# Ledger of designs, part 3: peptides against a protein of PDB entry 1IK9

Target 1, 211 residues: chain A of PDB entry 1IK9
Amino acid sequence: MERKISRIHLVSEPSITHFLQVSWEKTLESGFVITLTDGHSAWTGTVSESEISQEADDMAMEKGKYVGELRKALLSGAGPADVYTFNFSKESCYFFFEKNLKDVSFRLGSFNLEKVENPAEVIRELICYCLDTIAENQAKNEHLQKENERLLRDWNDVQGRFEKCVSAKEALETDLYKRFILVLNEKKTKIRSLHNKLLNAAQEREKDIKQ
Target 2, 207 residues: chain A of PDB entry 1IK9 as posed
Amino acid sequence: MERKISRIHLVSEPSITHFLQVSWEKTLESGFVITLTDGHSAWTGTVSESEISQEADDMAMEKGKYVGELRKALLSADVYTFNFSKESAYFFFEKNLKDVSFRLGSFNLEKVENPAEVIRELIAYALDTIAENQAKNEHLQKENERLLRDWNDVQGRFEKAVSAKEALETDLYKRFILVLNEKKTKIRSLHNKLLNAAQEREKDIKQ
Target 3, 195 residues: chain B of PDB entry 1IK9 as posed
Amino acid sequence: MERKISRIHLVSEPSITHFLQVSWEKTLESGFVITLTDGHSAWTGTVSESEISQEADDMAMEKGKYVGELRKALLSVYTFNFSKESAYFFFEKNLKDVSFRLGSFNLEKVENPAEVIRELIAYALDTIAENQAKNEHLQKENERLLRDWNDVQGRFEKAVSAKEALETDLYKRFILVLNEKKTKIRSLHNKLLNA

## One batch from the design tools (peptide; made by RFdiffusion4, then SolubleMPNN)

Design b1_p8_2_s2 (from b1_p8_2, 6 letters changed)
Fold by OpenDDE base, seed 4:
Structure b1_p8_2_s2 (fold): chain B 211 residues (1-211), chain C 211 residues (1-211), chain A 8 residues (1-8)
Amino acid sequence: as target 1 above (211 residues)
Amino acid sequence: as target 1 above (211 residues)
Amino acid sequence: DLLDKLLG
């Protein structure tokens, strides 16, 4: 079961932060449970897949698009620009929310809720979920941090090996050329020496023919 | 201001999860505010640095060690093995906790709390803090994840360069030796040719002298 | 190439 808790403000009670919990199985489209609390009272309702489909039809909205709007409204609260407005009547237990566009506001959805008999239990469970989520996220953070430190070490190790390889390549090339030059110079000197001996022998032979 | 919320169970109400909030400035040693809630009622007390010092003295415990035990008890709850036991009287508003060792249990601390007039506000603020902490931790997780992905890419890039450098070094060595052998063989052939010419010239000269 | 200059 997936769950999301968001802060909302009701139009009727703008000074009191409310908490909207939505819980669902796999997809929001399959229905969800909505819970509203002010930290003292709680109200809960179940929204079926058929109700979601009916609301989409009533709005003449494609179901996938409607569910997308539901997700934005109910899982994120108002958003950064008060795009969604929430209303709740404690008397009628009627919850509804509007999407506020630049030129048009419209009701995005409406649900009948029921007052919870023991709100403290719902609130405790909500806090427990928050604390569990914090602990899970902290454990994930610690894991990612350790992995990051590992990857940084591994990167430094490879980088150091790479730099050594580059230097070793340059040194090898230089060394091989130096050795090659030495050997080549020996052979060139030997060629020159033999050529001179051949020239001298030719000159001596020319002298011996000339008596 | 630092804050920690933990789940605790009271000896008197083991079936009801309570929440213990501790808030402090910089160090727990300088004093703290303790808040207890069951999701319906809340109780708060302020513990001064002097009270902490007095409790340490009364226990004949070094202050730093005592604060260390306070930190474990109040910021982590019972711990994995019920090392800390919490007690609270709603009538007297007296909160105390014990450290349970293998052979000895002792009172680690005790505080007088006061019932909060508007517990809903305290509960809402507590939930807000939890949600803020979740959001902060999520943002940190996303950051660390992106950094991890970056470091992995960077590692792969350097690793690939390193492997190419190794291969290029081996190829360079092989190529240089091949080229060297070709040149050396030319020079060796020239030396052999010149040496043969010199031998032939000497043989011809010896024939000319014998003739 | 230095090698070519040496060869040459």
Scores: peptide ipSAE 0.024, ipTM 0.863, DockQ to the pose 0.000; fails the geometry check
Fold by OpenDDE base, seed 2:
Structure b1_p8_2_s2 (fold): chain B 211 residues (1-211), chain C 211 residues (1-211), chain A 8 residues (1-8)
Amino acid sequence: as target 1 above (211 residues)
Amino acid sequence: as target 1 above (211 residues)
Amino acid sequence: DLLDKLLG
């Protein structure tokens, strides 16, 4: 089961932060359970897939688009304060919310809720979920941080090896050329010496023929 | 101000999860505010630095060690269920906790709490803090995840460059040696040719002298 | 050394 808790403000009680919990299986489209609390009282309702479909039809909206709007309203928390307006009557237990556009507001959805007899249990479970989520997220953060530090070390190690490889390549090239030049110069000197010996021998022979 | 919320079970109400909030400035040693709630009622007390010092003295414990034990009891959440026992009388508003060792339990601390008149406000603020903490931790997780993905890409890029550098070094060495062998063989052939010409010239001169 | 074998 997936779950999201958000803070909302009700039009009727703008000074009192309310908490909107939505729980669902797999997708919000298949239905969800909504719970509203003010930290003292709680109200819960189940919204079926058929109700979602009906509300989408009543709005002349494609179901996927409608569910997308539900997700923005109910799960994104207090988005920019002015986009969604939440209304709840504690007397009628009727919850509805509106999307505020620039020039028009429209009802996005409405739900009948029931007052929870033991709100303390619902509130405790909500707090437990928050604390569990905090603990899970902290563990994930610690893991990601350690992984980050590992990856950074590994990057530095490879970078250092790469720099050493570049330097070693340049040094190898330079050393090989120096060695090659030395050997080539020796061979060139030997060739020059042999050529001079041949020239001298030819000159001596030409002198011997001329007597 | 630092804050920690933990789940605890009271000896008197073992089936009901309570929430223990501790808030402090900089260090727990300087004093803290403790809040207990069952999701319906709340109780708050302020623990001063002097009270902490006195309790440490009463225990014949060094203050830093005592504060270390307070931190384990009050901030670590439900550690292994059996290490700390929490007690609260709703009638007397007396909160105390014990550390359970293998063969002995001892009172670690005790606080007088006051019943909060508007527990809903305290509970709402507690839930708000949890939701803020979740949001902060989620943002941190997303950041760390993106950074880890970046570092992994960067590592792969450097690794690929390193492998190319290694291959290029080996190829360079092989190519330079091949070129060098070619040039050396040419020079060796030229030296051999010149030596043979010198030998032939010497043999011809020796024939001319014998003739 | 490979170089020595080549020079050699």
Scores: peptide ipSAE 0.024, ipTM 0.864, DockQ to the pose 0.000; fails the geometry check
Fold by OpenDDE base, seed 1:
Structure b1_p8_2_s2 (fold): chain B 211 residues (1-211), chain C 211 residues (1-211), chain A 8 residues (1-8)
Amino acid sequence: as target 1 above (211 residues)
Amino acid sequence: as target 1 above (211 residues)
Amino acid sequence: DLLDKLLG
């Protein structure tokens, strides 16, 4: 089961933060359980897939779009201020919420809730879930931090090896050229020496022909 | 101000999860505010640095060690099961906790709490803090995840450059040797040709002298 | 050395 808790402000009690819990299986479209609390009282209601479909139909809204709006209203918590308005009557246990557009507001959904007999249990469970979520997120953060540090070390190691490879390539090229030049110079010197010997031999023969 | 919320079970109510909030400035040693709630009622108390020092002295414990035990008891939540025992009287508002060692248990600390007049406000604020902490940890997780993905890409890029550098070094060495061999062979061929011309010139001169 | 093999 997936679960989201958000803070909301009710039109009837704008100074009192309320908490809206939504729990669902796989997709919000399949229905959800809604729980509202003010930290003293709690109210719960179940919304079925058929009710969601009916509300979408009643609004003449495509179901996927409607579920998208439900998700923004009920799961996103504080969206941009004033985009969603929440209303609840403690007397009727009627909960409804509206989407406020620039020039038009409309009721997005409504639920009949029932007052929980033991609100303290619901509140304790809600706090437990928050603490579990904090612990899970902390463990994930610690894991990601360690992985980040590992990746940074590995990056630095490969970077250092790469720099050494570049330097080694340049050094190899320089060394090979130096050695090559030495050998070439020796061969050039031998060629020059042999050429001079040939020239001298030709000059000596020309002298012998001229007695 | 630093804050930690933990789950505890009271000896008096072992089936009811309680929440222990501790808030402090910089260090727990400087004093703290303790808040206990069962999701319906709340109790609060302030513990001063002087009280912490006095409790350490009364226990004949070094203050740093005592604060270390306070931190484990009050901030670590569920340490190993049964290491810390929590007791609270709703009648006297007296809170105390014990450390259970293998062969000895001892009272680690005690606080006089007072019942909060508006527990719902404390509970709402506690839930708000949990939700804020969840949001902060989620944002940190998303940041660390993106950073890890960046570091992994950067590592793969440098690794690929390193592999190319290794291959380029080997290719360079092979190419330089091939070119060197070609030039050397040309020079060796010229040396051989010049040597043969010198031998022929010497043989012709020896024929001319024997004539 | 490969150079020594080439000089030889």
Scores: peptide ipSAE 0.021, ipTM 0.864, DockQ to the pose 0.000
Fold by OpenDDE base, seed 3:
Structure b1_p8_2_s2 (fold): chain B 211 residues (1-211), chain C 211 residues (1-211), chain A 8 residues (1-8)
Amino acid sequence: as target 1 above (211 residues)
Amino acid sequence: as target 1 above (211 residues)
Amino acid sequence: DLLDKLLG
């Protein structure tokens, strides 16, 4: 089961933060349980897949698009700049919400809720869920932080090895060239020496012929 | 202001989860506000630095050690395996808690609380704080996740460059040796050719002398 | 390359 809790403001009670809990299985389209609370009272309603389909049809909206809008309204709260307006009558237990566009507002959905007999239990469970979510998120944060630190160390280690490899490559090239030049110069010296000996031998032979 | 909310079970009401909120400035030692709620009623008390000092003295415990135990009790809840036991009388508004050791339990602290007139407001504020904390932790998680993905990419990029550098170093060494061998062999061939010419010249001179 | 300069 998936769950989302959001803070909302009712048009009838704009100074009192209410909390909207939505619980669903796999997809919001399959239906959901909605719970509203003011921290004293609670109201709950079950919305079926058939009701969601009917609301989409009544809006002349494609079901997937409607469910997408429903998700934004009910799982994100009012959103930035009051995109959604929430209404609830405690007398009728009728909950409805509107989408506010620049020049038009329209009803996006409506639900009949029932007053919960034991609101304290619902509120306690809601707080427990929040605390569990905090603990889980903190554990994930600590894990990700440790992983981040590990990855940074590993990056620094590889970077250091890479820099050493670059330097070692340059040093190798330089050393090999130096060694090669030494050997080459020895061979060049030997070639020059042998060439001079050949020239001297030719000059001596030319002297021996001239007697 | 720092705040921690924990779930606790009262000895008097073991089947009902209660919530213990502790709020403090900088250090718990400077004093704190404690709030207890069952999701219907709330009780609050302010604990001063002087009261903390007195409780430490009454326990014959060093203040820093006492505050350390106080922090574990009040900010961690019961902890693993019920290390702390919490007691509250709704009639007297007296809250006290005990530390359970293997063979001994002792009172760690006690506070007089006052019943809150508007518990719904306290409960709403508590839920708001939980929701804010969830949102902040989620944002941190998303940031750390993106950072980890970045660091992993950066690591893979450097690792790939390092492997290319290693391969390039080996290829460079092999290529340089091959080129050196070619040049060296040319010089050796020239030395051998010149040496043979010298031997032939010496043999011709010896023939000319015998001749 | 440096080798070609040395050969040269």
Scores: peptide ipSAE 0.021, ipTM 0.864, DockQ to the pose 0.000; fails the geometry check

Design b1_p8_2_s3 (from b1_p8_2, 6 letters changed)
Fold by OpenDDE base, seed 5:
Structure b1_p8_2_s3 (fold): chain B 211 residues (1-211), chain C 211 residues (1-211), chain A 8 residues (1-8)
Amino acid sequence: as target 1 above (211 residues)
Amino acid sequence: as target 1 above (211 residues)
Amino acid sequence: DLLDKLLQ
């Protein structure tokens, strides 16, 4: 089961933060349980897949698009721009919400809720879920932080090996050239010496012919 | 202000999860506000730095050690092994907690709480804090995940550059040696050719003298 | 090439 809790403001009680919990299995399309609380009272309703399908049909909206709008409304609350307005009558237990566009407002959905007999239990369970989620997220944060630190160390180690490889390549090239130059110069000197010996031998032969 | 919420079980009501909120400034030693709720009622008390100091003295415990025990009790709840037992009388509004060691149990602290007139407001604020903390932790998780992905890319990039550098070093060494051998062999061939010319010139001169 | 200059 998946669950999302959001804070909402009711049009009838704009000064009192309400909490909207939605619980579902795999997909919101398969139906959900909605719970509303003001921190004192709670109200719960079940919405079936058939009701979701019927509401989509009544709105002449494609089901996937309608479920997408339900998800935005119910799992995100009003949104960052108060795109959704929530209404609840404690007397009738009727919950409905509207999507507010610039030029058009329309009812997106409505649910009959039932007043919970023991709201404290529902509220306690909601708080427990929040605390469990905090603990899970903290454990994930600690894991990710340790992984970041590991990855940074591994990066520094490879970077240091890379820099050493670059320096070793340059040093190798320089050393090889120096050694090669020395050997080549020795061979060049020996070639020059042999040429001079040939020149001297030719000059001596020319003297011997001239008697 | 820092805040921690934990779930606790009261000895008097072991079937009802209670929530213990502690709020403090910088250090728990400087005093704190404690709030208890069962999801219907709430009770609050303020504990001063002077009261903490007095309790440490009454226990003949070093203040830092006492505050360390308070932190474990109040910020972690009972702990993983039910090391702390919590007691609250709704009639007297007296809250106390005990540390249970294997052979010794002792009262670690006690507080007089006051029943909150509007518990729903306190409960709503507590839920709001939980939801805000969830959102902050989620944002941190997303950030850390993106950073992990970045660090992994950066590591792969440096690793690939390192491998290319290693291969380039080996290729450079091999190429330089091959080229050097070719040049050296040419010079050796020229030296051998010059030696043969010197031998021939010497043989010709020896013929001219015999002639 | 540096090697070519060394050949000279």
Scores: peptide ipSAE 0.032, ipTM 0.863, DockQ to the pose 0.000
Fold by OpenDDE base, seed 2:
Structure b1_p8_2_s3 (fold): chain B 211 residues (1-211), chain C 211 residues (1-211), chain A 8 residues (1-8)
Amino acid sequence: as target 1 above (211 residues)
Amino acid sequence: as target 1 above (211 residues)
Amino acid sequence: DLLDKLLQ
């Protein structure tokens, strides 16, 4: 079961933060349970897949698009743009919400809720869920932080190996060239010496022929 | 202001999850506000630094150690070992908690609370704080996840550069040795050729002298 | 190339 709790403002009670809990299985499209609370009273209702389909059809909206709008309205809470307006009658237990666009407002959906007999139990369970979610998210944060620290160490280690490899490559090239130059210069000196000996021998032979 | 919300079980109401909120400035030692709720009623009390010091003195406990025990009792909630037992009288508004050790239980602290006139406001604010904490922790989780993915990419990039550097070092060494062997063999061949020419010239001169 | 200068 997935769950989302959002804070909303009701048009009828704009000074009182309300909490909208939505609970569903796999997808919001398959239906959901909606719970509204003001921290004292609670109201709940079940919205079936058939009701969602009917509301989409009544709006002449594609079901996936309608569910997309439901998700934005009911799971985001009051976004910073007040694009969604929430209304609730405590007398009729009728909950409805509108999408406010620049030139048009339209009712996105409506639900009949029922007043919960024991709102304290619903509120306690809601707080428990919040505390569990906090604990899970904290554990995840600690894990991700440790993983970041590990990855940073591993990056520094391989970076240091890379820099050492670059330096070792340059040092190897320099050392090999130095050694090669020394050996080649020895061979060049030996070649020059042998050439001079050949020239001298040829000059001596030319002197011996000239007597 | 720092805040911690914990779930606790009262000895008097073991079937009803209670929530213990503790709020403090910088350190719990400087005093704190304690709030207890069952999701319907709320009770609050302020504990001063002087009361904390007095309770530590009455227990003959070092203040920092006492505050350490307060932190474990009040901020951890019921740990899995039920080391702390919480008691509350709704009639007297007297809250006290005991530390249960194998051979001894002792009262760790006690507070006079006052029943909140508007518990719904306290409960709403508590839920708001939980939702804000969830949102902050989610944003932190998303940031840390993105950072992990970045660090992993950066690690793979430098690892790939390192492997290329290793291969390039080996290739450089191999190439330089191959080139050097070729040049050295040419110089050795030239030296051998010049030596043979010198030997032939010497043999011809020895023939000319014997002639 | 440094090698070509050495060949030379």
Scores: peptide ipSAE 0.031, ipTM 0.864, DockQ to the pose 0.000
Fold by OpenDDE base, seed 3:
Structure b1_p8_2_s3 (fold): chain B 211 residues (1-211), chain C 211 residues (1-211), chain A 8 residues (1-8)
Amino acid sequence: as target 1 above (211 residues)
Amino acid sequence: as target 1 above (211 residues)
Amino acid sequence: DLLDKLLQ
């Protein structure tokens, strides 16, 4: 089961932060459990896949788009843009929410909730879930931090090896050229010496012919 | 202000998860506010730096060590080792906790709490703090994940450049040796040709002398 | 090429 808890403000009680829990299996489209609490009382309702389909049809909205709007309204909380307004009557246990656009407000969905007999248990379970989520997120943060530190070390090691490889390539080229020049100069000297010997031998022959 | 919320089990109500909130400024040693809740009722007490010092003295424990034990008991929750046992009387509002070692159990600390008049407000604020902490930890997780992916890309890029540098170094060495061998062979051929010309010139001179 | 210049 997946779960999301968000803060909402009811139009009827704007000074009292309420908490909206939505729980679902695999996809929100398959149905969900909605739980509302003010930290003292709790109310719960189950919304079936058939009810979601009917609400989408009643809105003349494609089901995937409707579920997308439900996800934004119910799982994101009232974002700082007040795009979604929440209403709940404690007397009727009727919950509904509206989407507010610039020039248009419309009811996005409505649910009948039931008052929970033992709200303290629901509230404790909600706090437990929050604490579990904090612990899981902390463990993930610590793992990612250690992995980032590992990757940074590995990057520095490879970078240092790369810089050494570049320098070693330049040094190799320079050393090979120096060695090659020395050997070539020896061969050039030997060639020059042999040419001089040939010139001297030719000059001696020319002297021997001239007697 | 720093805050930690943990789950505890009271000896008097082992089936009901309680939540222990500890709030402090800079250091736990400077004093703290302790809040206990069962999701319906809440109890709060303030512990001063002087009370912490007195409890340390009463235990014949060095203050820094005592604060270290308080931190383990009150901020870590009852870890899976049940090293700390918590007791609370709703009648007397007296809270105390014990450290359980293999052969020794001792009272680590005790506090008088007061019943909160509006527990729903305290519970709502606690849930708000949990949701804020979840959001902050999620944002940190997303940042660390993106940084991890960046560092991995940067590592792969440097690794690929390093491998290319290694291959280019080997190719350079091989190419330079091949070219050098060609040049040396040309110079060796020229030296051999010049030696043969010298030998022929010497043989011709020896014929001219015999002639 | 430096080698080609040395050939020369």
Scores: peptide ipSAE 0.032, ipTM 0.863, DockQ to the pose 0.000; fails the geometry check
Fold by OpenDDE base, seed 1:
Structure b1_p8_2_s3 (fold): chain B 211 residues (1-211), chain C 211 residues (1-211), chain A 8 residues (1-8)
Amino acid sequence: as target 1 above (211 residues)
Amino acid sequence: as target 1 above (211 residues)
Amino acid sequence: DLLDKLLQ
């Protein structure tokens, strides 16, 4: 089961932060349980896949698009632009929410909720879930931090080995060329010496022919 | 201000999860505000630095060690080994906690709390803090994940460049030796040819003298 | 090539 808690403000009580919990199996489309609380009272309702489909049909909206709007409204709260407005009557236990566009506001959904007999239990469980989520996220952050520190060390080690390899390649090339020049110069000197000996031998023979 | 919320179980109500909020400035040693809630009622007290010092003195414990035990008890809850036991009287509003060791249990601290008039406000603010902490930890997690993915790419890129540099060094050495052998062989062939020409010239001159 | 220049 997946769960999301968001803070919302009701039109009737704009100064009182309410909490909207939505819980679902795999996809919000399959239905969900909605819980509303003000920190004292709690109200819960179940929304079926058939109700979601019916609301999409009643709105003449494609189901996937409707579920996409439900997800934005119910799992993210109003958002930073007050795009969604939430209403709840404690008398009728009727919860509804609207999408506010520039030129048009429309009701996106409406649910009958039931007042919970033991709201403290719902609130405690909600706080427990928040604390568990904090602990899980902290453990994940500590793991990612340790992994980033490892990757940074490994990167520095490979970078240092790479720089040493580049320098060693340049040094190898320079050393090999120096050694090759030395050997080549020895061979060039030997060739020059042999050519001079041949020239001298030819000059001596030409003198011996001329007595 | 720093804040920690932990779940605790009271000896009087072991089936009901309570929440212990502690808030402090920089160090727990400087004093703290403690809030206890069961999800319906809330109780708050302020503990001064002087009270912490007095409790440490009354316990004949070094202040830093005492604050270290307070931190474990109040910020971590009982821990997995039930090392800390929490007690609260709703009648007297007296909160106290004990450290349980193998051979000895002792009272670690005791605080007078006051019942909050509007517990819903305290509970809402507590839930808001949990949701804010979740959002902050999620944003940090997403950042660390993106950085991890970046570092992994950068590591793979440098590793691939390093492997290419190693291979290029070996290829350079092999190529330079092959080229050098070719040139050296040409110079050796030229030296052999010049030596043979010198030997032939010497043999012709020795024939001309015997003639 | 530096080798070719040395060969010359």
Scores: peptide ipSAE 0.025, ipTM 0.863, DockQ to the pose 0.000

